# Peptides against a protein of PDB entry 9GMZ: the designs that were tried, part 97

Target 1, 343 residues: chain A of PDB entry 9GMZ
Amino acid sequence: TGFPLELLTRPATERLAYFENYTVAHPRLKEVYEILMRTIAEPAGASFIFVYGASGVGKTTLRLRVEQKLTELALPKLESDRARVPVVGIEAIAPESRYFNWKEYYTRALITLEEPLIDHKFDYGVRGISRDNFGKINVESKVVAPALRRALENALIHRHPDVFFVDEAQHFGKVASGYKLQDQLDCLKSLANMTGILHCLLGTYELLTFRNLSGQLSRRSVDIHFRRYCADSPEDVQAFKSVLLTFQQHLPLAETPNLVDHWEYFYERTLGCIGTLKDWLKRVLSDALDREATTITLKDLQKRALSVAQCQKMFKEIQEGERQLSETEADVQNLRSALGLGA

## One batch from the design tools (peptide; made by RFdiffusion4, then SolubleMPNN)

Design b2_p14_4_s1 (from b2_p14_4, 7 letters changed)
Fold by OpenDDE base, seed 1:
Structure b2_p14_4_s1 (fold): chain B 343 residues (1-343), chain A 14 residues (1-14)
Amino acid sequence: as target 1 above (343 residues)
Amino acid sequence: LKLFPTWDEYLASL
């Protein structure tokens, strides 16, 4: 169990690509994957899935692995239904102003949904949306957001994906407060309702604030908490150490580094977030390969670590998110107790 | 401590 030993004779680019493409099936990732796959298969009238957790916990890795599996499962049907797209995944852009850029969102969604390899040309019914000679979607600057929305609605209905993923979905909430924030929620709700397409929003704990503003969205949503590993849990510490043990066997270096002996330092600088850990190890591996080093040292780790100040900021954001969830869980328990349903 | 499977090994076990 480890990297293919043949990689030790391969170029640094190929060794790095191996580790980049490598995904450890750690407990939290498997758990969230199984819940998400089940929910996509049987949404039970839900229009939304909310996946929330710390920055760097691995939400993008989860999305990509679900997209791959949904694509694989759809392949036999795609041969007969050339119009179908099995899954669509986009990243929401942070607004440059107090307003979310819906025009940019709809444009990116259309471009992602309408890949050039789809032989079935669809008429979007909107002037200024065309395909170039390579089949790439072009949206003219004159096309307004309401027209792009109608084009996206029609495209989603025609392509009928099993799910529409939006990563960094907390950016929908980064708008002016009050009626404008409600209008954003109603806009998302209307898009899901008009298309009949299940939407999965992945984001930080800021996504909870956005979700809680609409009791109607909350009633038609499934929540998935992608937890980090916590140092106060012996089971989580053992899992985190086991992730380090697994990663050290999958670093394509001549000498296996002892990452496990430094587990506290890894925990301090990742806060139990496996995505942050993988990105850190990737940077350190790249540096080691550039130097033709046989192994990774503590000094190499320290050179690419997040600063203590960055970790302190990230930890405060995590603690606030975990606190809000704990309050919500306590409110549910109090409600159940008050209803006589038990804790 | 234990070694966790790769993602592909995990998928093959399902």
Scores: peptide ipSAE 0.675, ipTM 0.970, DockQ to the pose 0.796
Fold by OpenDDE base, seed 5:
Structure b2_p14_4_s1 (fold): chain B 343 residues (1-343), chain A 14 residues (1-14)
Amino acid sequence: as target 1 above (343 residues)
Amino acid sequence: LKLFPTWDEYLASL
């Protein structure tokens, strides 16, 4: 099975939108989805879930698919509880300044949580937070971060989501000179504790630095490693080739391109990250549709590939993250041996 | 090589 053949008679915008919305249920995405859904259903006293992995591995796709499923599962309960929001998801913005902007974070979280379509206007008890005529949240510039925090705490308690998602959460690690990264984690921990809402932080391997800083967070967190496909694993290579085979059947072009024959080049320029692969194919598909091309060639792929320098930088960041995880696994084995539990 | 299901086909199999 491939794309609907009717797309070949549709506008380029509709063909591109099909591929943008398309998601391959590849082994690593299924694995982390099943773990994440189970952990959200049964958090067992956890206040945090950390989902970490390479940039472009597919963490945002994972988040969006979990948000969709949690929304679907909550629909029967939302009929009886019109104040409830089943899930809230935001992306942490990289600060332009040397420090994380909590005021902006709280504002964006409130705006996302309090969408116009939610019945029952909540009174935040904070002067300078209002709804416009369309029900959109407006936050006056005079409202300070502590007041926005209290408003978000009250909104999270009232709306009671099953989970609060923060994508690109490594941006919490950006602290001003003289501040501690620990203080940022204590702020997040306090928000989760005050609201009773489970927080899921998705990000790069930089999130591992957060895990190691707080022995108290470690006791109340679940870790999910979203692994890339590795070229040293025959099973991972076979899975990666199978992803290419699947994508080539879902590109809405008159002639099916042969992506599989170029698997080594795709691996070299994606490092086994399926999000990076999908984004590359989107750019190439867009170019092909603009030219009314019947297929995609190797030259079309080369035109939109990441540079070797970009791939080398990304690979160094991946190797450092994978090394830190391997050291943690070795430390667990050493601890077990030292405790007399055996390896 | 194997064709992987779409996300919706996967969800329908659960």
Scores: peptide ipSAE 0.683, ipTM 0.971, DockQ to the pose 0.803
Fold by OpenDDE base, seed 2:
Structure b2_p14_4_s1 (fold): chain B 343 residues (1-343), chain A 14 residues (1-14)
Amino acid sequence: as target 1 above (343 residues)
Amino acid sequence: LKLFPTWDEYLASL
């Protein structure tokens, strides 16, 4: 299957929007989706799910596709339970200050949880939280972080989402000098415990620090590694080439570009990360549509590629994350051997 | 090499 051929007669904006909304069901995305959906349905006493992987691997795409599916599955129940929100998802913001802003986090979580279209309006019991004329939550500047936390706890209990998503969750690791990362983890743990709501944290390999620092979180967490495609694996190379083949059929251009012939260059500039690949192709498609071009050339790709220096930096961050995972497996094996449990 | 399904085609196959 390819793009609908009718798109060739449509405006550039519609052609670009098609590709933006397009998602390839590639092996790694399907695998982590199936694990994540199963874990949300049957958390087995887990309070956390950690989804970690390289920047640009596709974690945000995974989250959005899970949110969409959970919403769809909940629709029949939402007719009878007008208080329920099936899923809530936020992105953690990198603080402009050196410290994670919990007040801003709680505010954004409350705003996202309290969709204006929900019929049952909840009273938070907190002065300075109101709804506007459109039903949106407004939080006055006078409301302090502990009051916002209580409001969020009450809202999560009342709305009972199947999961609370936090994307870019590595930003919780940005703590003040003299504060412990442990205090941030204990805060998250307390929120999950008080509400009974499953939390899913998506982020870079910096999330491994959260796994390692809290033995209590580790006991109540499920870990999902969203791997990139590796050039040292023939299977991964074939999958990556098949992603390129699939994308080239879904670029709404008059002439299908040959992306597969350039697979090594695509791999060099994406490190096997499909999100990075999609974002690159989106930029190149936009440029091609602006020129009314019939196809995409290697020169068009080169204009929008990440620099070698950017790729080298990202690759070092990936190697460090993959190394930490390998060391954790080796440490478990060493512990088993030291306990007289066989290899 | 193979073509992968769209996300919607994949969901319809579940």
Scores: peptide ipSAE 0.681, ipTM 0.970, DockQ to the pose 0.802
Fold by OpenDDE base, seed 4:
Structure b2_p14_4_s1 (fold): chain B 343 residues (1-343), chain A 14 residues (1-14)
Amino acid sequence: as target 1 above (343 residues)
Amino acid sequence: LKLFPTWDEYLASL
């Protein structure tokens, strides 16, 4: 069914917030969610989960929905174990320099683990880390990255989350040489091994470079490909059109726009990525609400669309990532054949 | 074409 009709009498801010918080349970999101939840529940000795896919496919939405569910499932146990955090999620920052800022990463991870709702005060054993009267962590500028790492290791052991999420994890790979990339992977591997905490890295197809560099990480990692909808698949086209049909019913406007009739234009400007589609519709809805418009027009869509040049760049990045995955599948088949294992 | 459930409707079906 559509949006609550009572929203039409509510302020523009409430109407926009409804759509922002709205999530369509589309096939690819459900599939990846079910695989991820199962893998978190039964990691089978894995230390890492890699979730990779196109920019704007919906990886952040996936993370947030998993975090919400893990928190909900843990609530009955948190009454007895007040030290435990069920899940922690951070976003990796793009480095301003050629080097990943580990000090910033460890600081952000510590701040996220130590939300004010946790009654149990933890001593980090590190000078220059304190809590204020509001329970907020303060890290003094003199605290060095190795000390922050030890503080994070201790905090992860003490809080014992079922998973540690790192969104935009391709930013660990923004290092000038393959050797430096190996050092970053060894740092992450060591953190997971020292804490016993399962790490889930979400990112673009650039994460495949990490997966391929560490044969040792491969033994303790699960790979999850979050695919876009492809125009060459009739099933994917029908699913994408069904997402448009569903979104048009959940836009809190007086007149339901016909988004499905423009499906090719939506596909051209989103490349089958539902996150990109949602963000576009959110911008267009905001503009429509600001004008007190009754519906969304093609002209409103065109005003907030990504440029053709942006779409062409994004599509080249997707094609390169999908090519690398196809080559990896072929390499596995060739390896099986070479081992005398039937194809 | 079909309508997909909301995320909450999907979770309630599990």
Scores: peptide ipSAE 0.679, ipTM 0.970, DockQ to the pose 0.780

Design b2_p14_4_s2 (from b2_p14_4, 7 letters changed)
Fold by OpenDDE base, seed 1:
Structure b2_p14_4_s2 (fold): chain B 343 residues (1-343), chain A 14 residues (1-14)
Amino acid sequence: as target 1 above (343 residues)
Amino acid sequence: LQLFPTWDEYLASL
């Protein structure tokens, strides 16, 4: 169990690409994957899935692995239904102003949904949306957001994906408060309702604040908490150390580094977030390969670590999110107890 | 401590 030893004779680019493409099936990722796959298969009248967790916990990795599996499962049907797209995944852009840029969102969603390889030309019913000679969607600057919305609704209905993923979905909440924030929620709800397409929003704990503003969205949503590993849990510490043990076997270096002996330092600088850990190890591996080093040292790790100030900021954001969830869980338990359903 | 499977090894076990 480890990297293919043949990689030791391969170029640095190929060694790095191996580690970039490598995904450890750690407990939290498997758990969230299984819940998400089950929920997509059987949404039970839900219009939304909310996947929330710390920055760098691995939400993008989860999305990509689900997209891969849904694509694989759809292949036999795609041969007969050339109009179908099995899954669509986009990243929400942070607003440059107090307003979410819906025009940009709809444009990116249309471009992602309408890849050039789809032989079936669809008429979007909107002037200023065209395909170039390569089949790429072009949206003219004159096309307004309501027209782009109708084009996206029609495209989603025609392509009928099993799920529409939106990564960094907390950016929908980064708008002016009050009625404008409700209008954003109603906009998302209307898009899901008009298309009949299940939407999965992945984001930080800021996504909870956005979700909680609409009791109607909450009633038609499934929640998935992608937890980090916590140092106060012996089981989580053992899992985190086991992730380090696994990663050290998958670093394509001549000498296996002992990452496990430094587990506390890895925990301090990742906060138990495996995505942050992988990105850190990737940077350190790249540096080691550039130097033709046989192994990774603690000094190499320290050179690419997040600063203590960055970790302190990230930890405060995590603690606030985990606190809000714990309060919500306590409120549910109190409600159950008050209803006589037991804790 | 244990070695966790690769993602592909995990998928093959399902």
Scores: peptide ipSAE 0.682, ipTM 0.971, DockQ to the pose 0.797
Fold by OpenDDE base, seed 2:
Structure b2_p14_4_s2 (fold): chain B 343 residues (1-343), chain A 14 residues (1-14)
Amino acid sequence: as target 1 above (343 residues)
Amino acid sequence: LQLFPTWDEYLASL
């Protein structure tokens, strides 16, 4: 299958929007989706799911596709339970200050959870939280973080989402000098425990620090590694080339570009991360559509590629994360051997 | 090499 050929007669904006909304069901995305959906359905007493992997691997795409599916599955129940929200998802913002802003986090979580279209309006019991004329939540500047936390706890209990998503969750690791990362983890743990709501944290390999620092979170967490495609694996190389083959059929251009012939260059500049690949192709497609070009050339790709210096930096961050995972497996094996449990 | 399905084609196969 390819793009609908009718798109070739459509405006550049519609052609670009098609590709933006397009998602390839590649092996790694399917695998982590199936694990995540199963874990949300049957958390087995887990309070947390950690989804970690390289920047640009596709974690945000995974989240959005799970949110869409959970919403679809909940529609029949939402007719009878007008208080329920099936899923809530936010992105953690990198603080401009050196410290994670919990007040801003709770505010954004409340705003996202309390969709204006929900019929059942909840009273938070907190002065300075109101709804505007459009039903959107407004939080006055006078409302303090502990009051916002209580409001969020009550809202999560009342709305009973199947999962609470936090994307870019590595930003919780940005703590003040003299504060412990443990205090942030205990805060998240307390929120999950008080509400009974499953939390899914998506982020970079910096999330491994959260796994390692809290033995109590580790006991109540499921870990999902969203791996990149590796050039040292023949299977991963074939999958990556097949992604390129699939994308080239879904670029709404008059002439299908040959992306597969450039697979090594695509791999060099994406490190096997499909999100990075899609974002690159989106930029190149936009440029091609602006020029009314019939196809994409290697020169067009080169203009929008990440620099070698950017790729080298990202690759070092990936190698450090992959190393930490390998060490954790080795540490478990060493512990088993030291306990007299076989290898 | 193979063509992977769209996300919607994949969901319809489940």
Scores: peptide ipSAE 0.689, ipTM 0.971, DockQ to the pose 0.789
Fold by OpenDDE base, seed 4:
Structure b2_p14_4_s2 (fold): chain B 343 residues (1-343), chain A 14 residues (1-14)
Amino acid sequence: as target 1 above (343 residues)
Amino acid sequence: LQLFPTWDEYLASL
């Protein structure tokens, strides 16, 4: 029902860690989790899953919770197949230059696949990739991107994960021309085809640009929209208020703050994104614990809120993404009508 | 308004 009351006698670090690790099973997170888990179990010949939604909606939380569950479900089989990794998850890095750094991507993916807990040493067949005495992968500077790709392909085949997650996947799209964006998609498609591993790309609405550019990828992809809570939906407003009610019971403070009375201010500064809400409450909780405060005040919230200018920028990006999805739904309806398929 | 379960409570209900 609420946080363990014993936390009130624990150090501030333990109280903060409780809230950091806490996840509310809110309707949109449950829905997307169930769809994603089902799609991973039965991909039906799909090579890609696209999970798109607003920044701060909770995509990283979704990924981590799926990774935990897939790992738990695989534990009985890992005793017999010591080479297998059930799931791998990486975050795509924003390029410092106008070009995506494939060398860095392949290196990070290899390091993540080859965690020290894997007893089975794999030979990558690539000179300049080694393991240290602690099982950590070392990649020499002389190793080129095509060699790292082959090493990753071999590692993915050998470890055979049920899914390969790439968080912040919109960073693949930070390329100066539509032609170069197609080349990035063809690289990803080729990696999935060569390995036979299902790829799940999580990102912002910028992933829709990828989805629309490749009609061939469209035949082998599943789309999952992770929606925010919308203020124009009474059901979404009630769900958002219920999230606030739940979070206020899980803040390890002596006096339960009334977050629900400030729901409009929380909505204004989170745009209905529960990840943004959790991160805000985490910062405010940290400040309250540092002051040995008994509760959270509106002034504490205001100190850690996103600025109105930040919220306005984020809202414009969300509106553009939601518009593109609405146009795609209308285009499907128009296509059905044009084919003589009833609406 | 309702209290939503924790993630672990939700998983135990599946």
Scores: peptide ipSAE 0.687, ipTM 0.971, DockQ to the pose 0.779
Fold by OpenDDE base, seed 5:
Structure b2_p14_4_s2 (fold): chain B 343 residues (1-343), chain A 14 residues (1-14)
Amino acid sequence: as target 1 above (343 residues)
Amino acid sequence: LQLFPTWDEYLASL
C-alpha cells in the first residue's frame, strides 16, 4: 500500500499536505508511544515523565500522536464534563535572553489551555487576564509572573488534563548567571504538586542534566529514552531501510523513487533520526512538486541534505547523550553488585 | 525489508 493514486491529479499543495500529515508507525515510535500511553494511564504517583532523545528523532510527532489519542479517548467524558480539557501541549521557546522567560511560558500555557471553543469561561481571579469577543485569552503586559502562575495553577486544576506536555523542555535549563538550574526544576515540581497534573517534558539529551540534579525528582519521574536507529545494529539498519522503503511508497509522485539504494547516504545525513529524514524528504518533495517532476533523484536529495558540518555537530551531541545513559546503566549495575543483588 | 503501517493502520490494530 502507498499514497492514494488520486493525489497525482491534485494540486501540489494537497500532495505536500498528504506527506506532511503522514506518519510511519516505525518500531521505535511504537515502542515509546506504548510506554508513554501506559505511563499516562497509570502514573503510579509519578509527577513527571521525561522523554529524551536526539534532535530530530521524532519527539514532536510522538507528542502530537499522544495528544490526538488522549483527546479521542476523552470525548465520551467531555460530554458530561464541559469544563475538562483532556490534554494540553506547548513548546518551550528558546529564550533570546540568558534566562528562561517564565512569564511567557505561563502566558502561552494559559492561552493553549483556555482555547475559545471551551465552554464555561473560567474566572482566573487575576486582574489583567480577560477574554476578547472571540473568547481568546488576553494577558495585559502589567500582569507579573507570580500572578500568571496562580492563574495557570487554577486553570489546570479546573480543566484537569490527563497530562501537560512541554516540548523542547531543555530550554528550562537556560538560567541567568548566579541562578541554579535546580531552582527551575523546583518551580516545575511545585507546579505539578500544586495542581496534581502529570507533566511530560520532551527534549534533547540535555534533559539528563535535569534528572541528575534532583534525587526527589528521580523518585517521582519516569524516564523514556527515544532512541535513534544505530548503524552498528543489524536490526536497526534493517528497520531504517524499511522506513526508507515505506516513505518511498508514500511520496505522491508519478514514479516511485528508489530511496533504499541510497540508505547509507540517508543514514550519514540523518544519523538514524526519522524526524530529520522526514523533514529532508518534505523539502525534496516540495522542490520536485514545484518543478512538476515525475520522481526524486540523488541530485535532488543532495540539494536539500544537511551539511557534513551540521551532521558532525549533531553526532557529537548524540554521542555525549548516549554515553551519559550508558554510564547510568553501568552505575546501576555497580550499585546492584555493591548491594549484593548480583548483576 | 518490510513496509511499516501508517499510524492510523497501527492504531486500528490495537
Scores: peptide ipSAE 0.690, ipTM 0.972, DockQ to the pose 0.791

